# Ledger of designs, part 8: peptides against a protein of PDB entry 9IZ0

Target 1, 345 residues: chain A of PDB entry 9IZ0
Amino acid sequence: ITCLGSNGHTYKQLVKGGNDDLRQDAVMEQVFEQVNGFLRSYRKTSQRNLSMRTYKVIPLALKTGVIEWVQDTIPLGEYLDSAHKVYHPKEWSLSTCRKLIAEKQMEDLETRLKVYDLVCRHYRPVFRHFFLESYADPVQWFTTQTNYARSTAVASVLGHVLGLGDRHGQNILIDKTSGEVIHIDLGIAFEQGKKLPVPECVPFRLTRDVVDGMGITGVEGVFRRCMEFTLETLRREEDSLLSVLEVLRYDPLFSWLISPLRRMKKQKMQLENFNQPESGNITTDASRDPKIQRNNVSGESEAERAILKVRQKLSSTLSVEASVGELIRIAQDPSYLALMFCGWS

## One batch from the design tools (peptide; aimed at target 1 L196 F341)

Design b1_p9_7 (made by RFdiffusion4)
Pose (drawn by RFdiffusion4):
Structure b1_p9_7 (pose): chain A 304 residues (1-257, 299-345), chain P 9 residues (1-9)
Amino acid sequence: ITCLGSNGHTYKQLVKGGNDDLRQDAVMEQVFEQVNGFLRSYRKTSQRNLSMRTYKVIPLALKTGVIEWVQDTIPLGEYLDSAHKVYHPKEWSLSTCRKLIAEKQMEDLETRLKVYDLVCRHYRPVFRHFFLESYADPVQWFTTQTNYARSTAVASVLGHVLGLGDRHGQNILIDKTSGEVIHIDLGIAFEQGKKLPVPECVPFRLTRDVVDGMGITGVEGVFRRCMEFTLETLRREEDSLLSVLEVLRYDPLFSWLGESEAERAILKVRQKLSSTLSVEASVGELIRIAQDPSYLALMFCGWS
Amino acid sequence: STLQERIDS
């Protein structure tokens, strides 16, 4: 539902009747805003202008809340389906991949990796072409690319820290003229998903297409540097963060999918921010664990 | 939903 504005600008409101965890999304957005404040009050984490982008959430009811449909955007999942066909029509479709992996579900590890390797060899990455031929001449393109890299890196590090759940393309919105990413529908949090009926391996969203969209350079450069600066900044302001997560713990609103998984979850948050390992080594291990095909094969259908 | 599809799988 799109309404005009007194200043003359239209605002789009996405109202949902489905039982999306909009209250959890709201509290998570509050945490994200406070993180943006942390990144604001520091030299390195603000020269890059890095921020985990937040979209305003106004949940009138958990089942029937209303959120801000962000200014003109194309969701990642709804995108690169058309781009896949247009750019690579010869290669296999998502139908062949999907249920072919469906055949993979009951198979062993080697079979799963083999079929995944085959399908991934068939379906070359295509998201790299969104930032080309869409935004503008090169300066704006590069600004948009670095904005996407930064925003996705920060969102990913924060999601790994807070154990964010679903990370399919249907839950990622790419801005357009700016390039900052907006994660949507973050209902599953504090390590909720991996422990699904169907298990997962990847801690944060990192497919081949996503790393292809970061530019010619994969996730080694601006992405890693942004991630590691984010990790160090989050560690330096760790006390305030755990304070925020504690106040989340003691209220019966945040979903942590007497004693609760929330305690263990924040302990794992502390471990993830623990200074025992160098931050650079932590970022390196995170990139490896999110990029390796062995982990990616077991994730789920698609996710090429 | 993707979650439901995963569950059903």

Design b1_p9_7_s1 (made by RFdiffusion4, then SolubleMPNN; from b1_p9_7, 6 letters changed)
Fold by OpenDDE base, seed 2:
Structure b1_p9_7_s1 (fold): chain B 345 residues (1-345), chain A 9 residues (1-9)
Amino acid sequence: as target 1 above (345 residues)
Amino acid sequence: SILEEKKKL
């Protein structure tokens, strides 16, 4: 829909209907706004304008709402598929790579690593080209690539701390003006991604293409340092962040667990994406809402476990540098990426 | 915000 604002400007908005509870997205966006307050208050993060990019979510009912249409964005996965066809026309298609990984999904780790390595050799990174082709001015190129690395660092720390799941290329937008990342579809949080049909084993998305967009230094330099400054800020503001999350503990509308319906929908989407190119909008009209009697007792215990995990991730037992170093290592580890749906790109 | 409304409850 297109809405006329009170300021006389027209805004495109996405009306989402169906099985996704936009209340979770709206709550996560509010957590990000609070974190953005902490990032603005701390000198090391404020002097770099570090923020999680947010978008407006207005839940209208249990399964309907309005989402801000972020102008001048492209999904990372859409760019990467198109760019790979242009820059590497003799390499394997994304569908071929997906098929080979899927055919080995039930095999041992050694077999899965061999197939992952094979796919990686036949599907090379291209995301550096986004910055090279979009920005003719060297200052704009450097600025936007720096903004990308900064934005990805903030999103990586927050994504790990909050346990954001479902971080595939269609759920990450690139702002073509700033180079910043915008994370969408926040309905899998607090490590519920580990309960997906393909379990998420990485703390955040740091695939070869995500790294290729950082330029010649990769993770070393702007990205690593901005992760460190972000984690240092979150450790300083631990009590403030936990106090924000405790408000969600008593939220009858917040879901600490992935719904069986959402799990089944993601399973179906994974199976369909093996057979078709990612056409992002399949509204499957699954009319049977099982009355989820939320046993309140199970919700409180999951909220407590989620908050405890956030506290553990903010622990000062390791230095900021050691903690960030380990997160970067795990996020790039082939033994985890080979287990993922699209860990090669 | 939903968080501010819930902080008032």
Scores: peptide ipSAE 0.008, ipTM 0.408, DockQ to the pose 0.022
OpenDDE base, seeds 1, 3, 4, 5: peptide ipSAE 0.000, 0.006, 0.000, 0.000; ipTM 0.391, 0.373, 0.374, 0.283

Design b1_p9_7_s2 (made by RFdiffusion4, then SolubleMPNN; from b1_p9_7, 6 letters changed)
Fold by OpenDDE base, seed 1:
Structure b1_p9_7_s2 (fold): chain B 345 residues (1-345), chain A 9 residues (1-9)
Amino acid sequence: as target 1 above (345 residues)
Amino acid sequence: SIVEERLRL
C-alpha cells in the first residue's frame, strides 16, 4: 500500500498477512533500538557509527500488520542471483545448486561436504561487484563497503546473541545508498532455528558472498574489529540487555517458541517459492488452526531458558577476541554450512 | 515503544 503522511509525503508500506506474527518482529526491532542506544554510549562503537539498521513494524492483529517499506534496498539473494548470471554466466544456476544440496539433505556429513564443495566450485562469490558497480567514486566505494562490513558485524553479533534464525538471502536487505544491511522477518529468534526440519547450526550468516562483499581483507579487518567492539559493548551492557528481555518474559503476546505448524510451513514455503515461476494465486485456505491452548507454564520456562542462553553468550570466560574468533570460524566452517537448508545459499 | 513503556513500569 501507499500512504500519504501528515507531512504530505507518500510512504510505501507492506501489509503482511497470513501466518507470521508481526509482534515478534516489532519486539525484536525494539530490542535492536535499545542495543543501538548501548552502541551510541560507548566510544569504540559510537565513533564508528555502529548500529543495527531497524525498520518500523506496526502489528494490527495476531497475524496482520504494516511494515515500513525500506526504500532504496534490494534483497541480498535477489542481487546475488542476478549478479551470478552476469559475472559467471557459464556457472550453475542457483536452482541447480539448491537442488543438488536438497537431494543430499538426508545423507551423511561426508557426502554433504562433497556436494557443498562441488556447488562452491560451480557457483563462485560475486558480492564484491555490488560495491564496484554501484559506486564509481573510490571514496563512496570505500565508505559503502566499510558500512557494509560494520553493519554485518553488528548484525552477526546480535544475531548470535539473540539466536536469530532464517537468515537466508531474501531476509537480508542491502541499502543501495549506504551499503548497510537490514535484517527482516525476525520471527525466528532465541535459537528456534535449531527446531526447523533442517536445523540451523551456524551462529549467523557468513557465507562466501557475505565475505566477498567485505573486499580484499574479508573478515580480517573492519568486520572482525567491529564484531569485537560490538560484543565488548553488549558484555558491558549485559544487565541492561537482560532487563529488556525480562520485560518480554512477562509479555503474554510474545512467543518464545516457533509453533510446529509454522516450522513446517517456513521451510516448505521456501521450497515452493523457489520452484514456481510467477504464476497463480494458490489460496491454500489454512483457516482451521486449532486453538492450541498455550499452557502458560511452558512459555515462562522457555523465556527463562532463552534469557539464560543470552547470558551464557555474553559470558566473559573467553576474551572478546577469542569469542569472536570462534564465532567467525564456526560461521564459515564447511562442516556446518554443508548441513544448512538448501535455501540458505 | 512497548519495551520502553514496560521498562518505565
Scores: peptide ipSAE 0.020, ipTM 0.503, DockQ to the pose 0.021
OpenDDE base, seeds 2, 3, 4, 5: peptide ipSAE 0.011, 0.014, 0.000, 0.011; ipTM 0.541, 0.522, 0.411, 0.528; seed 4 fails the geometry check

Design b1_p9_7_s3 (made by RFdiffusion4, then SolubleMPNN; from b1_p9_7, 7 letters changed)
Fold by OpenDDE base, seed 3:
Structure b1_p9_7_s3 (fold): chain B 345 residues (1-345), chain A 9 residues (1-9)
Amino acid sequence: as target 1 above (345 residues)
Amino acid sequence: SVIEELKAL
């Protein structure tokens, strides 16, 4: 829909209806706005204009809401698929890479690492070309690449601390005007990504293409330093952040657990993306849902456990530099990336 | 250099 604002501007909005719970997205956006307040209050983060890019979500009912249409964006995965075909037309297709990873998903770690390495050699990073194509002026190129590295650093720290999941290339938008990242579909939080059919084993998305977009310094430039400043700010505001999350503990509408329907939807999408050969009706007999013993863990006990994990991630036991160094190491570790659905791109 | 500016940011 298009709405006319009281300021005389027209705003495009996406109306979602059906099975998607937009309340989780709206809550995460409210948490990001509070964190953006903290980032503006501290000199080291404010001087760099560090922020999580947000979008407006208005839940209207249990499964209906309005989302801001983020203009001038492209999904990271859409850009990468198109750019890879242009810059590396002799390399493997994304479908070939997905197939090879899928065929070995039940094999040992050593075999999966060999397949991941093979895929990586036949599917090279291209995301640096986004900046080279989009910005002819060297100052604009440098500024937008810097904005990308900064916004990715903020999103990486927040994504880790809040345990954001489902961070695939279609859930990360690139702003074509600023180079900043915009994270969408925030309904998998507080480490519920570990409960997906392909568990998320990394703290945030730091794949080869995500790093290639940072330019010649990779993670050792703006990105690392901006992660450090962001984490330093969040550690200082720990009590304020935890107080915001405690309000959500008492929200009867907020689910600290991944919805079974959302899990099944993501399972189906993962299986469909793994199983692209020909149009055979693979009736996946959905009858073998392992009876996950519904231990009646009260939603309150899961909220408390989630808040305790946030507190643990903000612990000052390690320096900011050591903590960020370990997060970057884990996020780039082939032993974790080889286990993911699309850890090579 | 661009690298020094990137390290200063």
Scores: peptide ipSAE 0.007, ipTM 0.381, DockQ to the pose 0.016
OpenDDE base, seeds 1, 2, 4, 5: peptide ipSAE 0.006, 0.000, 0.006, 0.000; ipTM 0.363, 0.248, 0.485, 0.372

Design b1_p9_7_s4 (made by RFdiffusion4, then SolubleMPNN; from b1_p9_7, 7 letters changed)
Fold by OpenDDE base, seed 4:
Structure b1_p9_7_s4 (fold): chain B 345 residues (1-345), chain A 9 residues (1-9)
Amino acid sequence: as target 1 above (345 residues)
Amino acid sequence: SVVDELKEL
């Protein structure tokens, strides 16, 4: 829809209806605004204008709301698919890569690593071209690439700490004006991504294309240092952040667990991305509701477990540098990326 | 060939 603002400007709005509870997104955006407060208060982060990019979410009902349409954005995955066809027209299609990873998803780690390596050799990174194409001015190019690395660093730390899942290329927008990343569809949080049919094994998305966008230094320099400053800020504000999450513990509208419906929807979307439409009527008789034993794990016990995991991720047992170093290592480790739905791009 | 690399997997 298009809304006329009180300022006389027209704004595009996305009306989302269906099984996606926009209250989860709205709550995560509120957490990000609080974290942005911490980032503004701390000298090392404020000096660099470090922030999580947010968007307005207005939940209207249990399954309906209005999302701010972020203007001048593109999904990372949409850019990468288009750019890969331009820059690497002799390489494999994204569908071929997905198919090969899917065919071997039940195989051992060694086989999955071989397939991942093969896919990586036939699907090279292209995201550096986003900055080269979009910004002819060297100052604008450098500024936007720096903003990308900074915003990705903030989002990576926050994504890890809050256990933000479903970080595929369609859920990460790139702002074409600033180069900043905008994370969308925030309804898989607190490590609930590990409960997906393809479990999320990485702390955040740091695939080869995500790194290629950082320029010649890759993860070294701006990205690593901004992760360090962000994590240092969050460790200093641990009690403040945990207090925000404790308020959510008592919010009856907030779900600390992935809903069975959302899990099934994501499962179906994962399977549909692997199946070409062969017109085989596999009537998957969805009538066998697996007796999901409603283990009445009180939502309170799952909230407590989630908050405990956040606290553990903010632990000062390791230095900020060591913690960030390990996160970057794990997020780039082929042994984890080979297990992902799309770890190669 | 790509086909031979795929057969070794």
Scores: peptide ipSAE 0.015, ipTM 0.547, DockQ to the pose 0.035
OpenDDE base, seeds 1, 2, 3, 5: peptide ipSAE 0.000, 0.000, 0.000, 0.000; ipTM 0.327, 0.374, 0.370, 0.398

Design b1_p9_8 (made by RFdiffusion4)
Pose (drawn by RFdiffusion4):
Structure b1_p9_8 (pose): chain A 304 residues (1-257, 299-345), chain P 9 residues (1-9)
Amino acid sequence: ITCLGSNGHTYKQLVKGGNDDLRQDAVMEQVFEQVNGFLRSYRKTSQRNLSMRTYKVIPLALKTGVIEWVQDTIPLGEYLDSAHKVYHPKEWSLSTCRKLIAEKQMEDLETRLKVYDLVCRHYRPVFRHFFLESYADPVQWFTTQTNYARSTAVASVLGHVLGLGDRHGQNILIDKTSGEVIHIDLGIAFEQGKKLPVPECVPFRLTRDVVDGMGITGVEGVFRRCMEFTLETLRREEDSLLSVLEVLRYDPLFSWLGESEAERAILKVRQKLSSTLSVEASVGELIRIAQDPSYLALMFCGWS
Amino acid sequence: SELIEHAFG
């Protein structure tokens, strides 16, 4: 539902009747705004202008809340389905991949990796072409690319820290003229998903297409640097963060999917921010664990 | 819900 504005600008409101966890999304957005404040009160974490982008959430009801449909965007999942066909029509479709993995579900580890390798060899990455031929001449393209890399890195580090759940393309919106990513529908949090009926391996969203969209350079450069600066900044302001997560713990609003999984979740948050391991080593291990095909194969259907 | 459906193909 799109309305005009007094200043002359139109605002789009996405109202949902489904039982999306919009209250959890709202509190998560509050945490994200406070994180943007942390990144704002520091030298390195603001020269890069890095910020975990927030979309305003106004949940009138958990089942029937209303959120701000962000200014013109194309969701990642709804995108690169058309791009996959247009750019690589010869290669296999998502139908062959999907249920072929469906056949993979009951198979052993080696079979799962083998079929995944085959399908991934068939379906070359295509998201790299969105930033080309869409935005503008090269300066704006590069600004948009670095904005996407920074925003996705910060969002991924924060989601790993807070154990964010679903990270399909259907839950990622790419801005367009700016390039900052907006994660949507973050209902599952505090390590909710991996422990699904169907298990997962990857801690944060990182497919082949996503790393292909970061540029010619994979996730080694601006992405890693932004991630590690984010990790160090979050560690330096750790006390305030755990204070925020504690106030989340003691209220019965945040979903942590007497004693609760929230306690263990924030303990794992502390461990993730623990200074025992160097931050650079932590970022390296995170990139390896999110990029390796062995982990990616068991994730789910698609996720090429 | 959609996550589960995608996980089960």

Design b1_p9_8_s1 (made by RFdiffusion4, then SolubleMPNN; from b1_p9_8, 5 letters changed)
Fold by OpenDDE base, seed 1:
Structure b1_p9_8_s1 (fold): chain B 345 residues (1-345), chain A 9 residues (1-9)
Amino acid sequence: as target 1 above (345 residues)
Amino acid sequence: SLRLELALG
């Protein structure tokens, strides 16, 4: 929809209806705004303008709301599919890679690693080209690539701490003006991504293309240091962050668990992405709404476990450098990436 | 108050 503002400006907005509870997105955006307050208050993060990019979410009903259309953005996955066809026209298609990974989904880790490595040899990273194509001025190129590495570092720490799921390339937007990442579809949080049909095994998305966008230094330098400063800030503000999450514990509208309906929808989308060659309208005839008896007693125990897990992730048992080093290692480990739906790009 | 006139296009 396009809305005319009282200021005379037109705003494109996305109306979502159906099984996606936009209240989860709205709550996560509120948590990000609080974290952005902490990042502005700490010298090491404020001097670098570290923030999680946010967008406006207005829930209208239980399953309906309006989302801000983020202007001048592209989904990471859309750019990568297009760029890969241009830069590597003799390599495998994304559909071929997906098919080969899926055909081995039920096999052992060794077989899955061999297929992952095969796919990686036939699908090379291209995301560095986003910055080279979009910015003719070397200063703008350097600035936007730096902003990308910074924003990806913040999102990676927050994604780990809050246990964000569903981190595929369509749920990560790139701002074409700033180079910053914008995470969307935040309704899988607090490690509920592990309950998906293909469990998420990595703390955040740090695939070969995500690293290629950081330029010649890869994860070293800007990205690593910005993760460290972000984690240092969140550890300092642990009590403040936990207090924000405790307010959500008492929100009767917040769901600490992935709904069975959302799980089934994600399962269908994973299966349908294997069978569709062409851009057909997915009419999801989701007519059978099973009466989800919300057992209130299970929700509080899940909230408590989620908050405890956030506290554990903020523990000072390891140094900031050691914690970030381990997160980067796990996020890039082929043994985890080979288990993902799209871990190669 | 943003009066959003919804142009359904």
Scores: peptide ipSAE 0.006, ipTM 0.451, DockQ to the pose 0.022
OpenDDE base, seeds 2, 3, 4, 5: peptide ipSAE 0.006, 0.005, 0.006, 0.000; ipTM 0.443, 0.434, 0.450, 0.426

Design b1_p9_8_s2 (made by RFdiffusion4, then SolubleMPNN; from b1_p9_8, 3 letters changed)
Fold by OpenDDE base, seed 3:
Structure b1_p9_8_s2 (fold): chain B 345 residues (1-345), chain A 9 residues (1-9)
Amino acid sequence: as target 1 above (345 residues)
Amino acid sequence: SELLELALG
């Protein structure tokens, strides 16, 4: 829909209806705005304009809401599929790569690593070209690539701390003006991605293309330092962040668990992606939600467990540098990446 | 200056 604002400007909005609960997205956006407050208050993060990019979500009913249409963006996965065809036309298609990984999904780790390495040799990163082709001015090129590395660092720390799942290339937008990342479809949080049919084993998305977008320094520059400053800020504001999450514990609308419907929908999409390589937006209208009586007692225990995990991730047991170093290592480890869903890379 | 501050991140 298109809405006329009281300021005379026209705003494009997405009306989402059906089976997706937008209350989770709206709550995560509120948490991001609070975190952006902490990032603005701390000198090391404010001097770098570190923020999580947010978008407006207005839940209207249990399964209906309005989402801000983020202008001048492209899904990372859409750009990458197009760019690979242009820059590496002799390499394997994404569909071929996904098929090969899928065919070995039930095999041992050694076999899956061999196939992942083979795919990596025949499907090279291209995301650096986004910055090279979009920005003719060297200052603008450098600024936008820096903004990308900064925003990816903030999103990576927050994604780890809040346990954001389902971070595939269609759920990450790139702002064509700033180079910043925008994370969408936030309905899998607090490590519920580990409960997917193919568990998410990495703390955040740090695929070869995500790293290639950071330029020649890769993770060893702006990205690492901005992760460190973000984590340092979140550790300082631990009690403030936990207090925000405690308010959500008492929100009867918030779900600390992945819904059985969302799990089934993701299972179906994962199975369909094994058989059909085309990333069509299959709006599967799975209309029949059985009235799952939410046992309130199970929700409170899962909320407490989620908050405890956030506290554990903010622990000062390791230095900020050591913690960030380990997160970056795990997020790039082929032994974890080879276990991911074939649609992850 | 600003590019150096951006690079020093």
Scores: peptide ipSAE 0.020, ipTM 0.517, DockQ to the pose 0.016
OpenDDE base, seeds 1, 2, 4, 5: peptide ipSAE 0.000, 0.015, 0.017, 0.008; ipTM 0.334, 0.469, 0.484, 0.443

Design b1_p9_8_s3 (made by RFdiffusion4, then SolubleMPNN; from b1_p9_8, 7 letters changed)
Fold by OpenDDE base, seed 1:
Structure b1_p9_8_s3 (fold): chain B 345 residues (1-345), chain A 9 residues (1-9)
Amino acid sequence: as target 1 above (345 residues)
Amino acid sequence: DLVLELGLG
């Protein structure tokens, strides 16, 4: 839809309807706005303008709402598929790579690692080219690549701490103006990604292309240091962050659990959207959702477990540097990446 | 006041 603002400007808005509970997106955006407050208050993060990019979400009903259309963005996955065809036209297609991974999804770790490594040799990173193509001025190039590494670091720490799932390339937008990342579809939080049919085993998305976008220093430059400063800030503001999450514990509209139906549909729709190039209108008749009586008692115990896990991730048992080092290691480990859903590549 | 013009796209 297009909305006319009281300022006379037109705003494109996304109306989302169906099985997605936009209340979860709206709540996560509110948590990000609070965290952005903490990042602005702390000198090390404020001096670097560290923030999670946010967008407005207005839930209108249980399964319908309006989302702010983030202007001048592209999905990371859309850019990567297009760029790979240009820069590596003799390498395998993304569809070929996904097919090979999917065909081995039920095999042992050793077989999956061999296929992952084979795919990696035939599908090289290209995301560095985004910055080279978009910014002819060296100062703009350096600034936008720096903003990308900074925003990815903030999103990686927050993604880990809040247990954000479903971080595939279509759920990460790149701002063409700033180089910053915008995370969308926040309907998988508090480690519910581990409850998908193919579990998410990494703390955040740090694929070869995500690292390639950071330039020559990769993770060891701006990214690592900005993760450290972000985690240091969140540890200092632990009580403030937990207090924000406690308010959500008492929100009767917030669902700490992904419904089994939503779990199955997200991964099926990911598989189906890969097999059909052109034909738009699948009206899936959603008419028979059985009234799952939400036993309130199970929701409170899961909220408490979620808050306890957030607290545990903010623990000062390890140094900030050691914690960030381990997170980066796990997020890049082929043994975890080879276990991911084929759409994660 | 947001005037929702429903552009049918």
Scores: peptide ipSAE 0.013, ipTM 0.465, DockQ to the pose 0.024
OpenDDE base, seeds 2, 3, 4, 5: peptide ipSAE 0.007, 0.006, 0.009, 0.006; ipTM 0.460, 0.454, 0.478, 0.454

Design b1_p9_8_s4 (made by RFdiffusion4, then SolubleMPNN; from b1_p9_8, 4 letters changed)
Fold by OpenDDE base, seed 3:
Structure b1_p9_8_s4 (fold): chain B 345 residues (1-345), chain A 9 residues (1-9)
Amino acid sequence: as target 1 above (345 residues)
Amino acid sequence: SETLELALG
């Protein structure tokens, strides 16, 4: 829909209906706005304009809401599929790569690593070209690539701390104006991605293309330092962040657990993506949700466990540098990536 | 310089 604002501007909005609970997205966006407050208050993060890019979510009813349409964006996965065909026309298709990884999903780690490495040799990163194509001015190119690395660093720390799941290339938008990342479909949080049919074993998305977009320094520059400053800020504001999450513990609308339906929907999408390679708009009209009686007692225990896990991730037991170093290592480790859905390509 | 540090990360 398009809405006329009281300011005379027209706003495009997405009305999402069906079985997706937008209350999770709305709550996560509120948490991001609070974190953006912390990032603005701290000198090291404010001087770098570090923020999580947010978008407006208005839940209207059970499973219905309005989402801000983020203008001038492209899904990372859409860009990468298109760019790979242009820059590497002799390499394997994404569908071929996904098929080969899928065929070995039930095999041992050694076999899966061999196939993942084979796929990596025949499907090289291309995301550097986004910045080279879009920004002819060297200052704009450098600025937008820096903004990308900064925003990816903030999103990576927050994604780890809050345990964001389902971070596939369609759930990450790139702003074509700023180079910043926007994370969408936030309904898998607090490590519920580990409860997916193919568990998410990495702290955040740091695939070869995500790194390639950072330019020649890769993770060893703006990205690492901005992760460190973000984590330092979150450790300082631990009590403030935990207080925000404690309010959600008592929100009867918030779900600390992935719904069985959402799990089944993701399972079906994973199985369908194994069998059909083409990027059809899977409008899965999952119309029939049985009334799951939420046992309240299970929700409070899972909220407490989630908050405890956030506190553990903010622990000062390791230095900020050591913690960030380990997160970056794990996020890029082939032994984890090869276990994920299609190598998380 | 502090400006280069801010620009580079």
Scores: peptide ipSAE 0.018, ipTM 0.481, DockQ to the pose 0.016
OpenDDE base, seeds 1, 2, 4, 5: peptide ipSAE 0.000, 0.000, 0.017, 0.000; ipTM 0.393, 0.407, 0.469, 0.395

